# Ledger of designs, part 43: peptides against a protein of PDB entry 6D0Y

Target 1, 225 residues: chain A of PDB entry 6D0Y
Amino acid sequence: ETEDHLESLICKVGEKSACSLESNLEGLAGVLEADLPNYKSKILRLLCTVARLLPEKLTIYTTLVGLLNARNYNFGGEFVEAMIRQLKESLKANNYNEAVYLVRFLSDLVNCHVIAAPSMVAMFENFVSVTQEEDVPQVRRDWYVYAFLSSLPWVGKELYEKKDAEMDRIFANTESYLKRRQKTHVPMLQVWTADKPHPQEEYLDCLWAQIQKLKKDRWQERHIL

## One batch from the design tools (peptide; aimed at target 1 S17)

Design b2_p23_2 (made by RFdiffusion4)
Pose (drawn by RFdiffusion4):
Structure b2_p23_2 (pose): chain A 225 residues (1-225), chain P 23 residues (1-23)
Amino acid sequence: as target 1 above (225 residues)
Amino acid sequence: HEHEPELYYPETNPEFRERYESL
């Protein structure tokens, strides 16, 4: 019964309400502490559900996990392990669109001080390392590069300041791969073949240009909540 | 007063990307 009270309470956080978003998260994190001794097992799989199925509310739930971790270290560990467990499950089942949501979630948890930045950089340079794998489809290399680049809008500022020597090695490997990709197929996928008024760009070249601009902008982006 | 957070979630060419992966 109270489990249903916990589920609908987790799913609806951040919706329109009289209280501010921060006040709601601080309050919700407090009640999840009180119920945690009895319902640790349930609270865990609910947070795993929203990290998988609600990427639009991503930063709301990473902050919530961040608050619980600062107050309960063993819960933070159990959750991260569950995320690693689910990331493997998703990649094994060929659910790559679902996997990018989990990678984005793990990345943003660095901003919440749940995951150390070196651990995240080590995982990313293993992602880009897929560009070196031989006898694999370009789409495989593309996705692992995409998972890295698409996470940087959230975690980009943090990973670079803490470790820029290894991050530049990753960017160098990424730029080298992007230049040697074949784009012969793009015309079949363009809604308009004309370059005016708006070019229809290949998605990785577009994301690359976006990340490099953010880099020149000192990793300052003014939209993500 | 009622508050509604403005949520922004970045995606880059999702339909183009899904069509490419479906090939």

Design b2_p23_2_s1 (made by RFdiffusion4, then SolubleMPNN; from b2_p23_2, 12 letters changed)
Fold by OpenDDE base, seed 3:
Structure b2_p23_2_s1 (fold): chain B 225 residues (1-225), chain A 23 residues (1-23)
Amino acid sequence: as target 1 above (225 residues)
Amino acid sequence: PLHEPEYYFPQVRPEQLEKYLAL
């Protein structure tokens, strides 16, 4: 069936080809657009599935959605709504690893010009506002800070270009929280280099330092691997 | 053609997170 063919096309995009990835994505976007009148629901479900289950292809599928959104704005909106719903469901199901990934995916959708920057800023404001909640576990506060910071490699540049003042406020609040939060040091089995031992930095402090460096480098990530 | 979805986060309750950590 045509539906099976669409599944194959969507799942295999980004594989080795004689054409550029961008060309392949544009071609696929055209095919999908043409089939929306007959297979919108199926295409929507497929895209949501691969977006969720294939994190290694995050940028491929965010780019594809960006192209589709440019062709069919309404479909792009339905996709965004579906992904937001999935994020909510992940949180409700205590799937926090999936949840943080979905935040990253949504973040890159901003980078792909699908979601408006102010909307993402609002999300991050809400996340960081958790640090001000009283009578809640610190792990709750820490997780939302983590979700925010760990998503910035995908969207930090765009947000600072469009909402620098708001982002600075969020950063200030984050920094303030990190300074006052309790830090627990747990001994772990480690492989040490005898020559230059470095104390293990707390994970949020480490992430914060990395993000600060990324910001300083104008959000250009240094690819090590 | 940018979408402006409304985000009403955080939706997870402290007890839900605690449950996750207990697993």
Scores: peptide ipSAE 0.403, ipTM 0.771, DockQ to the pose 0.040
OpenDDE base, seeds 1, 2, 4, 5: peptide ipSAE 0.389, 0.403, 0.327, 0.397; ipTM 0.770, 0.776, 0.751, 0.772; seed 2 fails the geometry check

Design b2_p23_2_s2 (made by RFdiffusion4, then SolubleMPNN; from b2_p23_2, 10 letters changed)
Fold by OpenDDE base, seed 1:
Structure b2_p23_2_s2 (fold): chain B 225 residues (1-225), chain A 23 residues (1-23)
Amino acid sequence: as target 1 above (225 residues)
Amino acid sequence: PLFEPKYYFPEVRPEFREKYEAL
């Protein structure tokens, strides 16, 4: 395949076809594998780009990477390393929305057997450990908790199945932090009725409650988070 | 820096044997 054609194939995967999505992904993985000797750098860059810029296709591209990793382990490793570098750069550039999405993407790569569950647990341990840092602004602590919690819909089931004790510890630390941190309310977002005031729950508390429910439901998602 | 990144280099798995449930 030509370099330009590779871009088209990668960007358009998941569109309607006579074949199943799974078959198309397997086919594309085969094509990309065959072209790695000549276009590895380009393919790597393209995959990183779509992984970053097309959140609506998250599961498509994580699956594709999973298939590629199965075919070429070294390439899978290079991809993960590139994504980690991108995560670092996003954080340094204060692109927090991109950063959190990248964490979600990496989380789903656990399901695709690209990243080992223990490695993801370790990452989340590092994130939650920020809550214990001294002389840092709460916004920093809050963000890492948010990044952790908001990624659990993609990987919580797998992590609890394999590392339940470690995850329980992380949850305990998270809960402890949430109880002791200062809560900020946004009055302008509150819905007030004369007869029935509805208290607005703080965003992290709300997310925590949602994740607790998800956990209780055995990580079967019943609502859109 | 305000948001000095915390990260971990994940261990990469060599195989993807199971079908992804999200497909």
Scores: peptide ipSAE 0.037, ipTM 0.655, DockQ to the pose 0.019
OpenDDE base, seeds 2, 3, 4, 5: peptide ipSAE 0.034, 0.034, 0.029, 0.036; ipTM 0.651, 0.654, 0.661, 0.653

Design b2_p23_2_s3 (made by RFdiffusion4, then SolubleMPNN; from b2_p23_2, 11 letters changed)
Fold by OpenDDE base, seed 1:
Structure b2_p23_2_s3 (fold): chain B 225 residues (1-225), chain A 23 residues (1-23)
Amino acid sequence: as target 1 above (225 residues)
Amino acid sequence: PLFEPKYYFPQVRPEFLERYLSL
């Protein structure tokens, strides 16, 4: 395959086809595996790019990476390392929206068995540990909690199945922080009628409640978060 | 470092694909 053709194949996967998505993904994984000896760097860059820039195809590309990892373990590792580097760069550049998405992407890679559950637990432990940092802005603490909580829809089930005790500790620390943090109310973009004040829940408190409900429901999603 | 990733080598199975894509 030429480099241009590889780009086309990777970018267009998941589009309407006569074949099933599963079949297409398996086929593409095979093509990419075969081309790794000659185009590993290009394929790696392409996958990192689409993983970063096409959030609407998150599950497609995590699945693809999972399939590739199963075929070529070393390549899977290189991909994860590249994504982690990108996450670090995003954080350094204060690109928090990109960063949180990358965390979600990495989280979903646990479901694909690209990343081990203990590694993700360790990441989340590190995130929540930021809440214990002194002399830092609350916005920093809040962001890492948000990154953790907002990723749980993708990986919470797996982590609790394998590391329930560790996850409970993380949850306890999170709850403790949420109780003591300063709450700020941002007006919802809704027509505020002075006569009917709807109680506005702070965004992290709201997210926390949603995640607790999800946990109670055994991580079976009943609504889109 | 944020974390040190450890990797897994899964076997590709149709059940895996079906399950994952249904999420």
Scores: peptide ipSAE 0.043, ipTM 0.639, DockQ to the pose 0.021
OpenDDE base, seeds 2, 3, 4, 5: peptide ipSAE 0.050, 0.026, 0.026, 0.026; ipTM 0.682, 0.584, 0.638, 0.669; seeds 2, 3, 4 fail the geometry check

Design b2_p23_2_s4 (made by RFdiffusion4, then SolubleMPNN; from b2_p23_2, 9 letters changed)
Fold by OpenDDE base, seed 2:
Structure b2_p23_2_s4 (fold): chain B 225 residues (1-225), chain A 23 residues (1-23)
Amino acid sequence: as target 1 above (225 residues)
Amino acid sequence: PLHEPEYYFPEVQPELLERYRSL
């Protein structure tokens, strides 16, 4: 298959079909696996691109990656590494909308049996540790808390099932920070998106309350966050 | 098998701090 054909297949997966989504994903995973010897780099780039640009298909592509990882563990690892690199680059470039979607994507990869729960916990520990940084703007601290909290709908259940004590510690640290942070309006480095803007300071308190409710409900979603 | 990637986040560079302050 040509590179253009691969792009079309990857971008259009999940669209209307006579077959089930799972069947289509299995088929696509087979095609991609067969083409890895010739187009690994292109496939990696394509998957990273759709992961960050098509958040509405997050679960489709995480599932696809899960299937690919099952077929080729090394490729799965290379993909995870590429996503982490992209996350780092996004953070360095202040592309925080992209960054938060990448965090959510990585979070859902835990559910797809690609990433181990302890690794995700470690990532969130790193995020929340930013609240302890000195001589940095509060908006930086706030964003990492936001990235953590806003990703929990995707992975909170799994993390509490596997690492409840560690998660409780992260929650305690988060709560402590939210109580002591300034409640004045502070601008954030953000890109305006019609679908989901970056939170204002008031929004973090609201998000926290929503996550607390979700946790209380044993991570069974009853409302849209 | 599950992957266990390590996450590293760079320190805030002076340019980033200035951008935050300029908001």
Scores: peptide ipSAE 0.374, ipTM 0.761, DockQ to the pose 0.077
OpenDDE base, seeds 1, 3, 4, 5: peptide ipSAE 0.335, 0.336, 0.339, 0.340; ipTM 0.726, 0.728, 0.728, 0.729

Design b2_p23_3 (made by RFdiffusion4)
Pose (drawn by RFdiffusion4):
Structure b2_p23_3 (pose): chain A 225 residues (1-225), chain P 23 residues (1-23)
Amino acid sequence: as target 1 above (225 residues)
Amino acid sequence: SPLPKSALEEFLEEREEEEEEEE
């Protein structure tokens, strides 16, 4: 019964309400502490559900996990382990669109001080390392590069300031791979073949240009809540 | 029109009513 009270309470946080988003998260994180001794097992899988199925509300739930971790270290560990467990499950089951949501979630947890930045950089340079794998489809290399680049809008500023020597190695490996990709197939996927008024760009070249601009902008982006 | 109460305020009111019924 109170479990249902916990679920609908987690799913609806951040919706329209009289209280501010921050006041709601601080309050919700408080009640999850009180119910945590009895319902640790349930609260855990619910947060795992929203990190997998609600990527649009991503930053809301990483802050919530961040608050619980600052107050309860063992819960933060159990959750991160569950995320690593699920990331493996998703990649094994060929659910890559679901996996990018989990990678984005782990990355944004660095901003919440739940995951150390070096651990995240080590995982990313293993992602880009897939560009070196031989006898594998380009789409495989593309996805692992995409998972890295698409997470940077959230975690980009933090990972660079803390570790820029290894991040530049990653960017160098990434730029080298992007230049040697074959784009012969793009015309079949363009809604318009014309370059005017708007070019229809290959999705990785587009994301690359977006990330490099954000880099030149000192990693300042004004949209992500 | 004003905005609705938050799900947390509704949850705390329902928990208080259940405690009063048990008492």

Design b2_p23_3_s1 (made by RFdiffusion4, then SolubleMPNN; from b2_p23_3, 11 letters changed)
Fold by OpenDDE base, seed 4:
Structure b2_p23_3_s1 (fold): chain B 225 residues (1-225), chain A 23 residues (1-23)
Amino acid sequence: as target 1 above (225 residues)
Amino acid sequence: PPLPPSALEEYQKERKKLEELLK
């Protein structure tokens, strides 16, 4: 495959086709694997790019990387390294929206057997440990907690299946932080206008509550809206 | 804000489906 063709293939995977998504992913993985000897760097860059720029295809590309990782373990590692570098760059650039998405992407890579559960736990431990730093603004501490909690829908199940004790520790630390952090949000809008009005909750507390509920539900969402 | 339940459920369904490729 030419570089341009590879780009096209990678960018267009998951789009409507005569074949199933599964078939297309397997096919693409095969093509990419075959081209790694000649185009590894290009493929790596392309995958990093689409991973970053096409959040709507998160599961597609994490799965693709998972397939590639299964075929070429070293490539999978290199991809993760590249994504971690990108995460660090995003954080340095204060691009928190990109950063949180990257964390989410990495989280889903755990489900794709690209990142080991203990490694992700360690990452989250590092995130939550920021809450213990005194020289870090609360907004930054809040972000790391947010990044952690907001990623759990993608990886909480796997992490609790593999590292429940460690996760409980992280949760305890998170809860402790949330209880002691300064809350600047003041309720002004009602979320629910029914017979029992509920005021708008602070975003981290709200997220925490949602994650706690998800955890209680064994990380399975059953609400169909 | 938290992920909408519908979106989460959709993700979980898709993830489950695609995870079969990785077995």
Scores: peptide ipSAE 0.560, ipTM 0.934, DockQ to the pose 0.026
OpenDDE base, seeds 1, 2, 3, 5: peptide ipSAE 0.558, 0.560, 0.556, 0.559; ipTM 0.932, 0.934, 0.933, 0.933

Design b2_p23_3_s2 (made by RFdiffusion4, then SolubleMPNN; from b2_p23_3, 8 letters changed)
Fold by OpenDDE base, seed 4:
Structure b2_p23_3_s2 (fold): chain B 225 residues (1-225), chain A 23 residues (1-23)
Amino acid sequence: as target 1 above (225 residues)
Amino acid sequence: SPLPPSALELYLEERKKLEELLE
């Protein structure tokens, strides 16, 4: 297939079709795998692009990457590396909205068996460790906590199933930080739909409470936004 | 400030370990 055709296929996956989404994704994964010898770089770039720019299709593309990773493990790794590089670039550019989305994307890749749970735990440990950094703005510390907590709807269940002790440690560190940080009233966008409303609180405290509730409910929710 | 450098390093290290186990 041509590069343009691949672009079309990748961009349009998940749209209305006579076939199931699963079938389309499996088919596309097969097509992409077959074309990797000729178009690996292009496919990699395309997947990174849609992963970054089409947040509405997060689960579609994480699933696609998961399927492709199962077919070509090395490519999956290259994709993750590219996404992490993009995450770093976003952070350097202070594009925190993109950055947090990328963290969520990576988080869902754990569910798709692209990223190992221990690796994600390690990443979150690194995130939360920022709270211990000296001479850094609180906004930086807050963001990493936010990135961690706001990603848990996608991956918290998996991480606690496999690394409960480590996750508890991260949670303890997070809780400790939240207790000692200066409070502000920055609104937050909900990542998931709660059945009952929460009082207006400091955004990280609110998120923390929501995540605690989610954890208590064994990470069961109606849907992830 | 950017992402802690160790995030990718740890991931890659774990990935390599997994690959070694599968060999």
Scores: peptide ipSAE 0.030, ipTM 0.586, DockQ to the pose 0.016
OpenDDE base, seeds 1, 2, 3, 5: peptide ipSAE 0.015, 0.025, 0.035, 0.015; ipTM 0.450, 0.567, 0.632, 0.494; seeds 2, 3 fail the geometry check

Design b2_p23_3_s3 (made by RFdiffusion4, then SolubleMPNN; from b2_p23_3, 12 letters changed)
Fold by OpenDDE base, seed 3:
Structure b2_p23_3_s3 (fold): chain B 225 residues (1-225), chain A 23 residues (1-23)
Amino acid sequence: as target 1 above (225 residues)
Amino acid sequence: GPLPPSALEIYKKERELLKKLLE
């Protein structure tokens, strides 16, 4: 495959086809694996790009990476490293929405056997530890809590199945922070965006309540009446 | 709330389906 053709294949996977999605993913994984010797850097970049820009296809691309990781373990590691670098760059550039998508993507990679559960727990421990940092803006602390909580719908079940004690500790620390943080009176209608990274009291508290309910429901999605 | 239930349900269903490829 040519470099330009790879872009088309990766971007269009999951679209309507005569074949099943499963078959298409396996086929694409085979194509990408065969092209890694010549186009590894391009493939890494493309996968990082679609992970950031096409959140509606999150499960498709995490699954694709999972398939590639199973075929080429080294590539899986390099991809994760690239994603972590991109996460750092996004944060540095104040692209907070992109950063959240990346954390969510990494979270779902746990479900795809690309990232080990203990490693993800460690990442979340690092996130929540920011709440204990001195001389940092509350907006920074709030964002890391938000990034943690907003990712749990994707990985909470897996993490509690394997690291329940550690997760409970993170939850306790999170709850403690939420209780002691300074409350702000910003209208609830505002959404966290890259342009407005300031936390809203009601938003974060609402998210916490939703995650607690999800946890209580053993991470099974239920309609909240 | 910040988490749309319908979107999460769609994700869970899709994840359950696709995860089988990796088992």
Scores: peptide ipSAE 0.429, ipTM 0.886, DockQ to the pose 0.025
OpenDDE base, seeds 1, 2, 4, 5: peptide ipSAE 0.428, 0.419, 0.429, 0.421; ipTM 0.887, 0.880, 0.886, 0.882

Design b2_p23_3_s4 (made by RFdiffusion4, then SolubleMPNN; from b2_p23_3, 9 letters changed)
Fold by OpenDDE base, seed 1:
Structure b2_p23_3_s4 (fold): chain B 225 residues (1-225), chain A 23 residues (1-23)
Amino acid sequence: as target 1 above (225 residues)
Amino acid sequence: PPLPPSALELYLKERKEKEELLE
């Protein structure tokens, strides 16, 4: 019954309440900390599950993990280890949608002071290094670049503040790869105008342009109408 | 392997160092 209660609390956090979200998260972190001696494994599994299955609550659960990590640093480490294992499993299972989301989740954990900036930089260096692999499909190279670039809105500011030289190196390698990779233009992605059809920009080139603009804007996102 | 363990190893090393500083 206690396990069911914990599940309910974790799953329902962030829903409408008379209290602020911050106060609810702090309260839940306290409850979870108190129950770790008896239910650590269950709590760990629950947090991993909601982190994976509820992407709409990404910032809620990264914040919760951040608060819990501050209370129990060892548990925070175990959680990150579990998430890294899950990422590896997702990649092995060719579940690329889950994998990219997990990378974004881990990225936001840097902002929550759970993962150190140098560790995330090392992860991204590892991702971009895949572009240098020989005898592999371009789709593999493209995916790791996509995973890196698509995660930068969550963590780019923090990484450039702390590791600007290393990030510049990663960007240079990424740019070099994007210039030499084969581009694909599909007819169905053409924009039809009154005059003539125009091919839509390739998705990685488009993403690269967006990230370059974000970087130029000091990582401040502007709401697009 | 799809992901080299280097990033995790670095993370674990950094956490251990922080824990030692807090003791």
Scores: peptide ipSAE 0.044, ipTM 0.710, DockQ to the pose 0.016
OpenDDE base, seeds 2, 3, 4, 5: peptide ipSAE 0.046, 0.036, 0.038, 0.042; ipTM 0.707, 0.695, 0.706, 0.706; seeds 2, 3, 4 fail the geometry check

Design b2_p23_4 (made by RFdiffusion4)
Pose (drawn by RFdiffusion4):
Structure b2_p23_4 (pose): chain A 225 residues (1-225), chain P 23 residues (1-23)
Amino acid sequence: as target 1 above (225 residues)
Amino acid sequence: EAEERIEEAFEEFNEELPEIREE
């Protein structure tokens, strides 16, 4: 009964309400502490559900997990392990669109001080390392590069300041791969073949240009909540 | 102790990732 009270309470956080978003998260994180001794098992899989199925509300739930971790270290560990468990399950089941949501979530948890930045950089340079794998489809290399680049809008500022020597090695490996990709197929996927008024760009070249501009902008982006 | 558990989970994930891609 109270479980249903916990689920609908987690799913609806951040919706329109009289209280501010921050006041709601601080209050919700407080009640999840009180119910945690009895319902640790349930609270865990609910947070795993929203990290998988609600990527639009991503930063709301990483902050919530961040608050619970600062107050309860063993819960933070159980959750991260569950995320690593699910990331493997998703990649094994060929659910890559679902996997990028989990990678983005793990990444943003670095901003919440739940995951150390070196651990995240080590995972990313293993991602880009897929560009070196031989006898594999370009789409495989593309996705692992995409998972890295598409996470940087959230975690980019943090990972670079803390470790820029290894991050530049990753960017160098990434730029080298992007230049040697074949783009012969792009015309079949363009809604317009014309370059005016708006070019229809291949999705990785577009994301690359976006990330490099953010880099030149000192990793300052003014949209992500 | 929780930090060590998180670090070990990442190490294990990095070691098992190539095997997952071969499947």

Design b2_p23_4_s1 (made by RFdiffusion4, then SolubleMPNN; from b2_p23_4, 8 letters changed)
Fold by OpenDDE base, seed 3:
Order: C-alpha cells, then structure tokens, then sequence
Structure b2_p23_4_s1 (fold): chain B 225 residues (1-225), chain A 23 residues (1-23)
C-alpha cells in the first residue's frame, strides 16, 4: 500500500458496503498489519488523527484498534502511548473539547481489550482527586468530573464488573464534591467550549443524575447521553 | 510486555497531571 492509499482506507472505513462492518474492519486490520513493517509511523499517526477528529466514528476506530492490537500487541501499546501524549498536549493547550473526546476514546478501548480496566480506574481516580485540590480553579475541577462522568456510558459497565469497590469509592467522592461545590451563574452560548472548560451548573448536576440512573439500570441505556 | 508498557504510560501521565494543572 502507498501512504495516500492507507489514508483513504482508514478515513473511509464504515462507509456503506455489501459486507458487514465487522468484516470490513477485520479486513482493514489485516491490511494495516501487513503494512506495519513499511508504514508503522504513518499508520500510527493516521489512527491518532481520526480518533481525535472524527468523534462520530469513535466505536468504529476503537474496534479497529482492538482488532489490530490483537494482531500486533506492540503496535497497540505504541498507539495508546501516543493517545496519552495527545491527551496531555490537549490539556496543556486548554483544548478541553479534544481532551474529553480522547478520554472517551481511551475509555472505549477498555471494551476492546486494548487497555486494562485497572489502568482506566487509576486515571479516573486521579481525575476525581483533582476535586480535593483547593488551589485549582473550580472550572477545572468541574471539567475533570465532567470528563469522568461523560465517559461512563462507554466504559461504566466494564469497570464495575472488574473494579466495583474502587468505582464505588470514586462515585462517593464525586457525589461529595457535587454537594459541596459552589454553583455559579455564567452566561454561556453552548454547554461546552474549548477555551472555557466550565459545564453549565445545571448540566453537571443533570449528568450526575443521569449516570446514577444508568448505574441503577445496570448500565443499559435507551439513548447515548 | 505490551500491557506493562500501557500501564507505565498511564502511570507517567498521572504523575505529570499536577504540573499540567499548574498551567
């Protein structure tokens, strides 16, 4: 495959086809595996790019990465490392919209058996622990809670199946924070912006209520939050 | 192994988060 052709294949996956999506993804994973000796760096960059820029295809690309990881574990590791680096850069650049999508992507990689549940739990524990930092602006503390809660529709079931005690502790800490935090009235045109990582106060409380209901319903949702 | 590599990446990120919060 040529570099340009690989880009086309990766970007067009999920388009209407006579074959099932699963079959197409398996085929593409095979093609990418075969081309790793010659185009590993390019494939890595392409996958990171589509993961970052195409949130509507999140489950397609997490599944693809899962299939590729099963074929080449070393590449899977390099991919996750690259994604974590990108998450760091997004946070440093105050690009919180990108950051939350990356957290969701990493979350769904747990379902695809690329990331172990304990690692994701550790990250969420760290996110929620930010709420204990009084020297951190509340706008940032709220965002880390938002990033955690908004990712649970993708990974909550898996994490509770494997780390229920740890997850309960995180939930307790989250609930405690939401009860004690000060609500503010800030004019917003949108619920979320990249340069102002402060969810609407009503939305954060509403999200918490929705996640509690989702948990109670054994993580079976009627629609994506 | 690959899993250890991923775990280490998460650990390093967690260690760096306090510095990110200062920015």
Amino acid sequence: as target 1 above (225 residues)
Amino acid sequence: MAQERIDKAFEEFIKELPEILKE
Scores: peptide ipSAE 0.529, ipTM 0.923, DockQ to the pose 0.896
OpenDDE base, seeds 1, 2, 4, 5: peptide ipSAE 0.526, 0.516, 0.440, 0.511; ipTM 0.923, 0.917, 0.873, 0.915

Design b2_p23_4_s2 (made by RFdiffusion4, then SolubleMPNN; from b2_p23_4, 9 letters changed)
Fold by OpenDDE base, seed 5:
Structure b2_p23_4_s2 (fold): chain B 225 residues (1-225), chain A 23 residues (1-23)
Amino acid sequence: as target 1 above (225 residues)
Amino acid sequence: SAQERIEQAFKDFIAELPEILKE
């Protein structure tokens, strides 16, 4: 495939087709694997781009990466490294919209057998531990809790199955923080900004309640969060 | 291994987070 064609294939996957999505993803994974010798860097960049810019297709691309990882573990490793680098850069740049998409993407990669559960648990433990940092503004502390909670619809079941004790500790710490934090009013549906990555006052509490419900329902989702 | 590489990437990121928070 040409470089331009690869971009088209990756960007358009999941669109209307005569074949099943699963079949299309298997096919694309095969194409990408075959082109890695010539276009590895380009493919890495493209996959990272769609991961951070197309949240509506998150599960499509995580599945694709999972399939590709199964074919080539080395590439899977390089991809995750690239994603983590991008996450770091996003956080440094205060691009919190991009950052949360990347966290969710990494979370779903646990389900796709690319990332081991302990690594994700460790990241979430660290995120929630930010709430204990006195020199960090609450707006930023809130974001890390948001990043954790908003990722659980994708990976909560898997993490509790494998690391229930650790997850319980994280939940306890989260609950404690939410009870003691100062609540502020922010415009509804406000897009995260570099200086104010903060959801509306009610949002974190609502999200927490929704996640608690999911947990109680053994992560059987009844509605879209 | 590839999995070890991923694990290390997470560890490195977590180790760097305190510095990121200062920015």
Scores: peptide ipSAE 0.700, ipTM 0.962, DockQ to the pose 0.873
OpenDDE base, seeds 1, 2, 3, 4: peptide ipSAE 0.699, 0.698, 0.698, 0.698; ipTM 0.961, 0.962, 0.962, 0.961

